# Ledger of designs, part 21: peptides against a protein of PDB entry 3ZOQ

Target 1, 223 residues: chain A of PDB entry 3ZOQ
Amino acid sequence: QLLQDSWWNQLKEEFEKPYYQELREMLKREYAEQTIYPDSRDIFNALHYTSYDDVKVVILGQDPYHGPGQAQGLSFSVKPGVKQPPSLKNIFLELQQDIGCSIPNHGSLVSWAKQGVLLLNTVLTVRRGQANSHKGKGWERLTDRIIDVLSERERPVIFILWGRHAQMKKERIDTSKHFIIESTHPSPFSARNGFFGSRPFSRANAYLEKMGEAPIDWCIKDL

## One batch from the design tools (peptide; made by RFdiffusion4, then SolubleMPNN)

Design b1_p10_7_s2 (from b1_p10_7, 5 letters changed)
Fold by OpenDDE base, seed 3:
Formats: structure tokens, C-alpha cells, sequence
Structure b1_p10_7_s2 (fold): chain B 223 residues (1-223), chain A 10 residues (1-10)
């Protein structure tokens, strides 16, 4: 018997809409003419690792890392063997201070994704060396729908919103059912203005326990 | 199983 794809059931109508078809045609051109990240097969890794029904926590990012070999299709995550970007280093520093985890020797957050942490960027592709180059091309409409269908879900979700860009999505989240954790962004430009000491990991687990759900094991093992 | 939304763009 065929397995049910919970995200397909939630998003199938979007993929049939003109905006997404236009986005797809744009991406075909971009991947043919430019160096685009992540690999086209990795664009939807966040949805691959974390099904609609399995989502416990959402962490929103802006768009993928735009350097070679970095982007993994997961917000803030980098492939093993890649130097940890500054924001990710700060995430791990807060993780260590919050719940005592050691700093891992890599930057892959796949272990979070496999536990129900949806690592979603609002824009899912980028040109090499050109941050936010695919902004306003259709991804935001799809990812808004992802937020919407999670907000409509009866089973509660925890949304972690770092910085103003992510926090702009608050209006789409039904706070009568879902929890929001907000702080400044982990970027070196903003981390000292509220991200450090915000303890998002222990706070998320506290909400999960209140809901009778298993907490996330946020600690990442070395590879 | 294969997902219908996981398109190939190359």
C-alpha cells in the first residue's frame, strides 16, 4: 500500500497555481544559466525530513547560504565539512549556554529536522554570491501557505522567530493554539541585542512537555 | 515514497 504524503495533501493545490508554475519556469532558467543553491534535489529537504504531521517546532530563515557547498535545503544548516557561518556559530553558543550542549564539529542540523524541527527558509533558492537574489519570485507565497496550514493544524506548533524578517510572519499564526518564541537574530550584528540569553531551546522543550509531547534532543553529535 | 512536489529544476 502506498504511503501517504502529508505535505502533498496540504500543498497540492499550490503546485497547480499559476504563481508556482511561473516560479518553476524561472528556476529552470536560473539553474540552467546561473549557479544556484542548494542543489535542485535539495530544495525541499525541510519537507522531506519533517512531514506535516511530525512538525513540532518551526525555525524560520530568510534564504539559503550563497557560497559553494554550504546550503543543505534547511534553514541555518550547512553540509558537513563546511565552516560554520557566523549566525550558526552563535546559535551553537546559545545552545551551549541554554542547555549545556557541546559545540559540534560540523554545522548540519539534520538531526533536528528528523525530530520534527521544520528548518524552513521563506525563500528556498539563491544565486551564488547574491544574497536574497530570488526574493519576490514566488517562494514567499508557497512558504506563507506552509505557515498557514501549520497554523490551521489542531495539534500545536512552536514557532521560533529570530529577527524582524521572521517576525513579520506572526500575523499568520493563531496564537490561541500555537506558541511563538521571539528574539533578535543570531547574526553578529544583532545577537548581543537579545538573541544571547533568549534560551529558545529549553523554552521550546518546556512547551512540548506541557503539551505531553517528547522534547527535542537539541544536542548534536560530532561526525 | 517519491514526493510529487520534489521537482527537478535542472
Amino acid sequence: as target 1 above (223 residues)
Amino acid sequence: PPRKYAGEYR
Scores: peptide ipSAE 0.037, ipTM 0.745, DockQ to the pose 0.027
Fold by OpenDDE base, seed 4:
Structure b1_p10_7_s2 (fold): chain B 223 residues (1-223), chain A 10 residues (1-10)
Amino acid sequence: as target 1 above (223 residues)
Amino acid sequence: PPRKYAGEYR
């Protein structure tokens, strides 16, 4: 695996640990014997698009989409040409209501990632058609470390935590330095209970402005 | 309780 220097410096110790070595061996078997998403080259796209130093906002997901052609290595994001999943549709509905953005004709969130939005899943791989199939195999320990090193960073970060799974990570975040935006999950099963109307995009930009940083351009242009 | 996150439901 290849990471930017900024992330490598933060995570290199993890890659030498037995748990990650075991995870890597497991993944080798899985990719050889099963259909695994995302493509192995895309596993660390969140870290590729957003360096450690450039992170402004973190949006946590659980694990990748498990359908063909969907997963992009970014939480909630799907490759262009892929039908927008229900949760992503709701994200765009809230985006429209929050700050007036139009609904894009695709589901790629790469433009957010390039601006410093770390779109991180806690588990970074999945078997086709089997949600959470790689849960508890080692990814969570690595992604916990990602959260930890961001929490330890002097420059503040905004963490957007949708749903209970993401909110479980709040205890790892130094709220004396960093900001938390919490709501229910954008899933159709929970969005009506607090996600809609939570206005995470305008709130995130308000924090960025208070910190003297450039806001995120959350609006996504059609392709 | 059933999970309701984006990774599980399409």
Scores: peptide ipSAE 0.030, ipTM 0.702, DockQ to the pose 0.305
Fold by OpenDDE base, seed 5:
Structure b1_p10_7_s2 (fold): chain B 223 residues (1-223), chain A 10 residues (1-10)
Amino acid sequence: as target 1 above (223 residues)
Amino acid sequence: PPRKYAGEYR
């Protein structure tokens, strides 16, 4: 897939490496023989909506939702018309309590992405009904590189790291330049242990304002 | 979704 120039400049070397070629061949087979999410055209939506230079905030997820029509190529996001998954519902609950936003009638986070919130999963594809089925196949190396090039960027980034998986990436982030917001994961199994009340949205905006950046309008309009 | 909470709770 073609990427915006700003991302291409950062990632072009990766796409020529053997690991990515092997990943690509695997994906060709997977998409041909299995039901894979998201749609192949949506795999890089996070990078499509948010250019390298426009990234203000990063929210890391693990891998896409594995149910029909769910995955949108954006971490935690689901296509309009799709029932909001539990973690996403909790994200919106925290959003409401944090900064007063209403709960939207859909689960699309595209409006965040368009404002500079990179909604990145560490693994960008999954087999239907098989969580983590594409773990360890090469995506992590690419997405690690995405984190690395953002960490190396002079303009500061805010990394929101929910849960252990995302927090494992802290070692790749230069905290002398970038800011990290950590809490437990928004999953129902962990949200009450620190995600609720963590106020990541207001905290992110406070840092953006401190840096002289426009804050994110986190509130999502109904469709 | 997190691997610790696979399934419908992703």
Scores: peptide ipSAE 0.027, ipTM 0.708, DockQ to the pose 0.234
Fold by OpenDDE base, seed 1:
Order: sequence, then C-alpha cells, then structure tokens
Structure b1_p10_7_s2 (fold): chain B 223 residues (1-223), chain A 10 residues (1-10)
Amino acid sequence: as target 1 above (223 residues)
Amino acid sequence: PPRKYAGEYR
C-alpha cells in the first residue's frame, strides 16, 4: 500500500535504494514461508495514521509484538481484545498518575496516532515467537531516515525516548529545534528505575502549548 | 530474567 503524499515526498528515495528492495524481497519470502507480524497491510500503520506534517510527538519502540493478533503496526499498541502486555500496562499506569486518565479496557493506541503521535518501531516486522528476528535486515536504515526527516523539519517535534535503544537515536535529533523526553523503559524490568514518575504525557503537552499547538488528548476511551 | 518481547523488556 502506498504512503500518503507527505511521507512519500520524504521517503520516496529510500524505496528505490537497493537495501530496501532487498528488504522487500526478504519480506516476501518471510510472509510466504513463516508467520510474520504484523499483517503485511499493517506494516506502515504508524505512517498511515500520522502524516509527516501532522507529527507532533514521536514514541519509539524496538520491534513488533511477536504473538498472534497483537501487533497492529504501532509501537507498544495492541489490537482490541488482546491482553495488554506488561510494558503497555505500565504506560497506562504512568498515564493515570501523570494526568489522571482511566486505565482503558483495551490496548489500542490508535487514538494517539490520529492526533499526531507517531508510534514508530525501529524494526517494523517480526517472526512469530522470535523477538528481533528481523533486526539488521534494512528496517533500521529506513526508520533512521524517518527520524532524520522529522529532525530536519522546521516545525518542532517532541521525541519520547524510553530506554537505551530509543535513546541511541538522540544523536540524530536536532535539539535546537526539537524537544526530547527521556526515561527508563516502561518494561517491568526498568519502569521502577525512572519511568514511573517521569510524567511524559504532561511534559509533552506543556511543550506543545509552548509551541502554540493543541495538546494531545492522551486519555483513551473504553471500547 | 527472560524477555518475551525484546522491544518491551529493555
């Protein structure tokens, strides 16, 4: 599926490069021979829901959930009806403590995406049951370019970088224009070491208001 | 401890 105009204009040169063509051929084989997540039509959902021009906030993940029915092409997000993974539960706990939102009865973050929160994984596909199985196959080069073109954008962006993996991308972000919110990862293994109490949602909205932009409604309604 | 999802547990 083709990207919308704003992202296509920024990324069209990447799709013509050999690395991406090789990635595409690899993915064709993978989807044919293995169980790959997300659904092939959902790979670019982050870019589908949030245009280049509409990006207000970026939240970086590593790679998709590798269980059945979980991944929907958005970092940390799961399809409705799917049990909330531990990190997502902690995200909602912090959301509740930060700005008073109720814990939703589902794990879909589509409402954030529709408001300009780019929920981007650095790797956009995974084999069933095999975390990071598509690491180093070409996705990182494309997603680095996504970060780069956002960094180069005149209109400021807020980058929320949870954990070391996401924070490694800080060097690609022009901090003279863009704002970065950093903490430990929401994972149960790290959340109590800095994620809880980091208040990324209120901090993001404070910066949006400072920039003269509408804040994000982070609260998620039940389905 | 084992990590179920590499992106989730880092």
Scores: peptide ipSAE 0.033, ipTM 0.697, DockQ to the pose 0.594

Design b1_p10_7_s3 (from b1_p10_7, 5 letters changed)
Fold by OpenDDE base, seed 1:
Structure b1_p10_7_s3 (fold): chain B 223 residues (1-223), chain A 10 residues (1-10)
Amino acid sequence: as target 1 above (223 residues)
Amino acid sequence: PPAKYAGEEV
């Protein structure tokens, strides 16, 4: 694919590498033969909504939701009209407790993305009903490079790392320059062990303000 | 899916 934004300058070399070409050919077959999420046009929505230069915050997910109409190319986010998944509900509960936002009537996080919150999954596609079906196929190499080029950026970034999978990326982040917010995952199975009360939204904004950046409006309007 | 569906964080 071609990214006609600041990401292209950072990632163009990756798209020319054999691993990505192989990934692309795999994806062509998958989309032709299987039901794959998100829509092929939405795979890079995280990069489309949030340019390399505009990234203020990164929230890492694993791979897309694998149910019909759910995934929209943004970690944790679901298309409007889709029932909020349990982890997303917990994210909104923490948002409410942290900074007083109301629970939105939808699950789209596009408003965060447009403000500089890179909602990146480490794997960007999935087969319907088959979690992690595209794990180890090349996405992780690309998304690692995304983390790397952000880590190398002079302008600091805030990384929100929920759960062990995301926290494994900490070794790729220059913590002398970038800020990391860590907690357990918002999943119902882990949220009560540290995610609730972690206040990632206010902490992120406090750090943005310290850096002289505009804070994120985390509150999501109803549709 | 989010880690909750991938088995890492359930």
Scores: peptide ipSAE 0.018, ipTM 0.645, DockQ to the pose 0.304; fails the geometry check
Fold by OpenDDE base, seed 4:
Structure b1_p10_7_s3 (fold): chain B 223 residues (1-223), chain A 10 residues (1-10)
Amino acid sequence: as target 1 above (223 residues)
Amino acid sequence: PPAKYAGEEV
């Protein structure tokens, strides 16, 4: 909840609303009684790494990885030393084909976050082994507000929307000033239906160049 | 989401 950056000015009103207080009380119980991911200090890592003013690109996910040691509060990202999940492997395959990056020996996307890529899940917590267990508990209302305040920002944002879940947020984005990159999800079951060959990384950088902004260095170095 | 780590369709 405590955001000591430009996000606080955008979200402070949300944190005072009943829905968020109820969410917090739920989370207190969940973290006390269950194994919840990510670590409670990592819930807002996406906002910590990428301030409101520094957002250049948004990549939307659904909810965190629910296995031990995986989630680090960033969509699609896994902590170093964690086996790359299938969707992340496909992301790196597309990255390689799109702009020639090597496949890294880890799955951490922190380097993207530090460059202004907001790696946002729509639901920010999950119970161990139970995908979507915290769906409909209040996170979506907060993350919708995050999308809204970015959409309202004068400085343009690039939204990368992989799959139907992320694409449902398109209606909240002012396409008169923001850019949207859409494709199927990087999941093995959907990647060949449009994700592969979608070239989201070069396209995002092309938009950044048009805006007069520095491109993202999408290539991830080995650790 | 399941698709991220389990390879489920989204």
Scores: peptide ipSAE 0.019, ipTM 0.619, DockQ to the pose 0.358
Fold by OpenDDE base, seed 2:
Structure b1_p10_7_s3 (fold): chain B 223 residues (1-223), chain A 10 residues (1-10)
Amino acid sequence: as target 1 above (223 residues)
Amino acid sequence: PPAKYAGEEV
């Protein structure tokens, strides 16, 4: 399945560049020799669920979950039936306190993606049990370009930047046109230092309403 | 194997 036309038009030049071809060859070896997450068909799920034109909100993650059955190609999201990771649990706690949503019985954020929330990791693959194992291999250049083309888009975007890693991308975002919501990361190590009470969901919807756009239904139904 | 680009299934 090819990228949606809107993303293809924005990214086609990247896929022909040497860095991406080298990344691709690396990934072929990695998937052949190691257990890599997500499934190779799920790597670009964030772009599949949310077209370039339909992006309303971006939530940046670092790299995929590295445990069995967890990663589904969306930042912070886990497949149904998978125990919610600590950061995701904290995201749902903040969601509940922010706008009153119930905590779902699963960790899939696909409903957000389908509404225009681009759930993008800066690195799109990982070795089993080895966080950041594919850091510095070329993904960051592609995902930087994704941020760049969104920044260049005329229609405003809301960027939710949790933690220092995501916030390092702020310099690539035209803040004269786009909105940024920043806090500490939802990780148990940092959530109490500013993530809790940051109310990113209501703040994002407030910006959408100011732009005359439909807000995101952040509440996730049980499966 | 990973696609040549985002949508290609390899």
Scores: peptide ipSAE 0.040, ipTM 0.748, DockQ to the pose 0.031; fails the geometry check
Fold by OpenDDE base, seed 5:
Structure b1_p10_7_s3 (fold): chain B 223 residues (1-223), chain A 10 residues (1-10)
Amino acid sequence: as target 1 above (223 residues)
Amino acid sequence: PPAKYAGEEV
């Protein structure tokens, strides 16, 4: 509902559409009747931290972590004090190998978001303990629109697409303007099949530098 | 997390 002006201008029409109203009503019931993550105030954190105009990089996730206190409204990110999930640990391992960053003592990716890394899940809510429980309820239509309006943007964006789910969105991305970095997912089940050694962070920064933009400081400070 | 690779908390 409350978004930065730049996102509001891009998405306001979506919020008026029946599908989103239905989604909202569903979410009201879900949050009332079940434990839903993230906190309702955090659903749009990705858009809150990274304005439409400030997006430099997009990292797509599927849906939020479904354990207590984990989801932060940012793909792959967890709140400080929360144990780093396996995929996130692997992200940090690749980060270390790619560009030499130390592994942080927390899992918050807010520092990336503040620099223009849109940490977007395709589905923005989940029931406790039930991965993908809010799939097909309307979020994908909104998040597809987010991808679309970024694809339509003149200023180039770098899309980092880990795994098949994210890669299915590549058809929505104008590769004449935008850059795509693809690999297997950082999940322990797939990371050794191409994620490790994919060097997405240095590659993203190389594109940013080529475009004359400031690179992302991917290194995360301890809290 | 990706449904295919989701654990109890990821």
Scores: peptide ipSAE 0.020, ipTM 0.635, DockQ to the pose 0.199; fails the geometry check

Design b1_p10_7_s4 (from b1_p10_7, 4 letters changed)
Fold by OpenDDE base, seed 5:
Structure b1_p10_7_s4 (fold): chain B 223 residues (1-223), chain A 10 residues (1-10)
Amino acid sequence: as target 1 above (223 residues)
Amino acid sequence: PPRKYAEEYV
C-alpha cells in the first residue's frame, strides 16, 4: 500500500478510482520522460510524516517547487542545503515576529510535519521549470478528499489558508468543528497585504491550547 | 533526468 494505515484507511478507495489510475499512468510516463519533482518516493511525504490521526494543523500549498533538489513533498518546505525560497523566507520572518523564533539556517519544515502539521500541496508533482504543469491532472481530486476526510474527523483541525488558492478550499471545511486561519499569501507579491502581522503560529497554538492539545513547537533548529 | 521506478511510488 502507498500510505501508512491511518491515511490508507481514509484514502484507499481513491486509489482504485479511474481518475487516480489515469493520473498514475500519466505520472509513470512523466517520470520516465521528463524531470519531475519531487522524487517519486517523496510524493506523499506530507502523509508519511503526519498521520491522519495526528494532524493538528493543515497548511495548504499549490504545487511543488520546480527547481532541482528543492521539493521534498511538503508544502513550502525545501530540503536541507537548499536556499530558502522567497515565500518561505517570509514565513520565517512572520514566525520570528509572531513568536520570536530565530530564522533557521535551512528550509526544511519536517519538524512541523512530525508534530502534526500537514504540509499539503493541492497538486503533488510538477515538471522541472514548469509551475502548475500537473494542474488539473487528478491530484486535486485526491487532495480534496484529504481535506474532506479531515473535515469529517471529529477531532478538530486548524486549517491555515494563505492566499486565494488555498482559501478556495474553505467550502470543504466544516467550520462548526474546525478552525480556519486566513491571510494573504507569504509570497513577496502579497505578504505585505496581510500575511505579515497575521500571526498564524501563535493563533494556531492558542486554538490548540483551547482544545486541550499540545501546541506546536514552530521554532526550527539549525542543522 | 527522468527517473525510473516511479510506478512503485504512485
Scores: peptide ipSAE 0.242, ipTM 0.846, DockQ to the pose 0.036
Fold by OpenDDE base, seed 2:
Structure b1_p10_7_s4 (fold): chain B 223 residues (1-223), chain A 10 residues (1-10)
Amino acid sequence: as target 1 above (223 residues)
Amino acid sequence: PPRKYAEEYV
């Protein structure tokens, strides 16, 4: 099976649907004919690192970084040794101002994922150098289902929605149970319009504490 | 370059 049990129990029916089979065939062709990111083994890393039951926070991205060696199957995250992209740099700037964390010397957010931060892109693959090249091919239907099953979960989730693309998913989230933290996107084009000063990290931890759950250690150690 | 065995992971 593609996913660990907690997610498989929630999503297994999706993988049998025609849309996913078509997506699968497309992906097989793409990986055979093009340079696709992330590595095929890393496509579902967000779900591998953070089980369905362990999700505390969701951070939605659009699609993977499309440069060599960058994407690791986690939204906004880059592999160690990779230069931090502009949006990620801004995320760390906000993290520093919000809760005092130092800016790490790498861009891996795996430590967040291991604590229950689901770093989910709505589209899980991309062609090298071609942003959004796999948009509208079926990933969005699967990732919508991921949001849906989290919304249906009894145990509350915190959704951090940066920018309009992520915020379009609000209609799928039961706000009677779950919490939403919204701001503009961390991109240099939008960060100064609301992302900076939005304090998503402290706000998320405040909700976790209110629910009686352990807060996230958002600070990232140097490697 | 193209990847091999993508079908194992999708």
Scores: peptide ipSAE 0.263, ipTM 0.849, DockQ to the pose 0.036
Fold by OpenDDE base, seed 1:
Structure b1_p10_7_s4 (fold): chain B 223 residues (1-223), chain A 10 residues (1-10)
Amino acid sequence: as target 1 above (223 residues)
Amino acid sequence: PPRKYAEEYV
């Protein structure tokens, strides 16, 4: 099976649907004929690192980084040794101003994922050098289902929605049960219009404490 | 680079 048990129990029916089978066939051709990111083994890393039951926080991205060695199957995250992309740099700047964390010497957010931060892109693959090249091919239907099953979960979740693309998913979230943190996107084009000073990390931890859960250690150690 | 056996992971 593609996923660990907790996610497989929630999503297994999606993988049998025609839309996903068509997506799968497309991906087989793409990975065979083009350079596609992330590595095929890393496509579902967000679900591998963070089980369905362990999700505390969701951070939505759009699609993976499209440069060599960057994407690792986690939204906004890059493999160690890779230059931090502009949006990620701004995320770390806000993290520093919000709760005092040092800027790490790498861009891997795996430590967040291991603590229950689901780092989910709405589209899980991309062709090299071609942002959004796999938009509208079926990933959005699967990732919408991921949001839906989390929204239906009894144990509350915190959704961090940066920018309009992520905020479009708010209609799928039961706000009577779950918490939403919204701001502009960390991109250099939008960060100064509301992302900086939004303090999503301390706000998320405040909600977790209110829920009686352990807060996230957002600070990332150097490698 | 392209991967011949990506179908194992999608």
Scores: peptide ipSAE 0.223, ipTM 0.843, DockQ to the pose 0.035
Fold by OpenDDE base, seed 4:
Structure b1_p10_7_s4 (fold): chain B 223 residues (1-223), chain A 10 residues (1-10)
Amino acid sequence: as target 1 above (223 residues)
Amino acid sequence: PPRKYAEEYV
């Protein structure tokens, strides 16, 4: 099976649907004919690192980084040794100002994922050098279902929604049960309009404490 | 990415 048991039980029906089979055929062709990111083995890394039951926080991105060696199947995250993209640099600046963490010498957010932070892009693949090239091809229907099954979960989740694209998913979230943290996007284009000073990390931990759960250790150690 | 793995991981 494609996913670990906890996610497979929630999503197995989607993989049998025509839309996903069409997406799958498209992806097979794209990976054969084009340079596609991330590596095909890394497409579902967000679900591999964070089980359905272990999700505490969700951070939504749009689609993967489209440069060589960058994307690792986690929203905003880059492989060790890769230069930190501008949005990620701003995330770390806010992290430093919010809770005092040092800026790490790499851009991997795997340590967050292992603690229950689902780093989910709404579109899970991209063609090299062509942002949004796989938009509207079927990924959004699957990732909407991921949001839906989390919203239906009895144990509360914290959704961090940076920018309008992510915030459009708010209508799918039961806000009587789950918590939402919203701000502008960490992109240099928008970060100064509300992302900086939004303190999403301390706010997320405050919600976790209120729910009686362990907070996230957001500080990332150097490699 | 290795093209031969595409059908196994999508």
Scores: peptide ipSAE 0.199, ipTM 0.827, DockQ to the pose 0.035

Design b1_p10_8_s1 (from b1_p10_8, 4 letters changed)
Fold by OpenDDE base, seed 5:
Structure b1_p10_8_s1 (fold): chain B 223 residues (1-223), chain A 10 residues (1-10)
Amino acid sequence: as target 1 above (223 residues)
Amino acid sequence: VEVWTGSDLE
């Protein structure tokens, strides 16, 4: 896979490091021997859809959906035609309550990504049916670097950190330059404890407007 | 996926 120049310039050093080479070799074995999601061509979709320079908002996820046909390389997003997972449904519910968007008939967040919403998981692959099966294998080091280079960017970024896992990355974010929106995770287990009513979408757009940037059109059209 | 038992299991 080839990354956009803007990301390549930021991450090229990582790909030369032993940890990434080991990760890559592991992934080769995993994809050969196991069912791994997302498709190998989709692993870096978040970076493909949203260049380093175009990032306006970051939404951190943990790792990809581990069911067939679900993961498309974007946090929380599922391919069209795939049933919306519970967390995603709750995201859309909050979206509706926050800014009045209708619930889309699909779960693809590609339209967000194309507008500068980096939908990044901290771990970018998973074995079928085994959540976090690729945790601690090297992805976190790369994705930490992604967070770091964004934090170091002069142009401000809005980080939306849902849940404890994402919020643990707050220490890597220069809050003197960047904005953080925090709440509980959209998961049914936690959404009612703070995610609902957190209004991350309007809040993000408010920050963008204050910075003189175009807001995100969070509303997703039906397919 | 957030690690919650069964949260995104389908």
Scores: peptide ipSAE 0.047, ipTM 0.753, DockQ to the pose 0.179
Fold by OpenDDE base, seed 2:
Structure b1_p10_8_s1 (fold): chain B 223 residues (1-223), chain A 10 residues (1-10)
Amino acid sequence: as target 1 above (223 residues)
Amino acid sequence: VEVWTGSDLE
């Protein structure tokens, strides 16, 4: 699939580099020989739903869910009809406590993406049942570039960085222009150590309003 | 999925 023009203009040079060509060849083999998630057509859904110019907020994940039917190319998001994973459940709990949204009957975050929330994983593919199986294969270099070009953008961005993995990207973000919201990860293993009560949704909207931008409607309608 | 957060693993 082709990227939107706004992202293509920012990333086109990456796709010509050897690392990405090697990644592409690896992915061809993986998709042919293994069950890989998400569907190959959905790998770049985060960039498809949220153009470079329309990014207001970035939420970083690590890599896609590795169970059948779960991953849809958006960090933390699952396809409708899929049971909400524990981290996502905690995200919705915090959302409810933060700004009063009801907990949706599904786990799709597409409505966020359509409003300018870039739901980006640092690694964009995974082998079934094998978390982080595509780590170190080239995705990180591309997604680092995505962070870089957003950091270089004049129009401010809000980066929501849950957990250590996401927070490692802070050094790539120009904090003279952009805002960072940090907490522990929404995982059950860490949520009670800082994620709950961190109020990332209201804080993000407060920054957007200060910038004169429309806030995100974080509340998700039932399907 | 966070590697160190096994809670999201099936």
Scores: peptide ipSAE 0.043, ipTM 0.742, DockQ to the pose 0.191
Fold by OpenDDE base, seed 3:
Structure b1_p10_8_s1 (fold): chain B 223 residues (1-223), chain A 10 residues (1-10)
Amino acid sequence: as target 1 above (223 residues)
Amino acid sequence: VEVWTGSDLE
């Protein structure tokens, strides 16, 4: 069994489908012939850290960082010891302005994941130095299904959608049950056009409190 | 990753 029981029950049918088997075969070739990130054991870290039932918040990314040692299977997150990429720096700047958190000395968002923040990329692998190189290879069908089964869940979810790529998934989300927080992307190219000042962290916690759930402790401790 | 597409200006 590849995943935790709660996710397996939701996704087991996908892993039996031809598209995923083809994706798996492609990945076997890629990992054998190219340098692929993240480590193959870390591909599903987002689902490992946050079970289907425990998801409170979803933050969608595009695909993993393509530099050595960066990606750890969580959207926007980098392994400890890796300098924070520009978008992540801006995320922490907004976090500081939104709810007063200090900027951590690392870029790992694992503490969010452990609290129920699903840090999901739409594409879960990438070739070294080749951004978006695994686009259109099958990951999007699986991650669409992840969004779908969360949308179908009775217990509400908060979806944080930064930028148009993530916002294209809105049509898959039942807004009669779930909440959406939208802004421009934290990228330096777009952050000043709406991301800064969007206060997604306090807004997410406000929804959680309204639902009678514990808020996320978004502040990240130094390592 | 931050891939430059039209979406980066969103």
Scores: peptide ipSAE 0.039, ipTM 0.753, DockQ to the pose 0.308; fails the geometry check
Fold by OpenDDE base, seed 1:
Structure b1_p10_8_s1 (fold): chain B 223 residues (1-223), chain A 10 residues (1-10)
Amino acid sequence: as target 1 above (223 residues)
Amino acid sequence: VEVWTGSDLE
């Protein structure tokens, strides 16, 4: 099966639906004819690293980085050795100011994912050099379902929604059970309008503690 | 990646 059991149980019906089959066929053509990111084996890394049951925090992104070697199937994250994109740099700046973490010498957020931070893009693939090139092709329906099944989960989840694109998903989240942390996007175009100083990391951990769960170790070690 | 339009500029 495509996914680990916990996610498969939640999403298996989606993969049988026509929209996903059409998406899959499109992706087969795209990967054959174009340079598509991330590597096809990495598309579902967010779900691979963080099981349905282990999700503590969700951070929503738009779509993958479209440059060579960047995307690794996790929102905002880049493979080690890749220059940190501007938004990611700002994320680390806020991390430092929020809870005192040092700025890592790489941009991989895998350590977050392994702790239960679902780093989910709403669109999971992209053509090289063409941002949002796979928008509206079916990914959004699947990722909406991911949000839905998490919203339906009894155990609470913390959703970190940076920017209005992510915040549009708020209507799908049962706020009677789940916690939402909202701010402007970490992009240089918006970070100074509310992202900086929003302290999403300490706030997330505060919620986790209230829930009786272990906090996230947000600090990232150098490689 | 963030698109420098709409929500990302807000």
Scores: peptide ipSAE 0.042, ipTM 0.758, DockQ to the pose 0.317

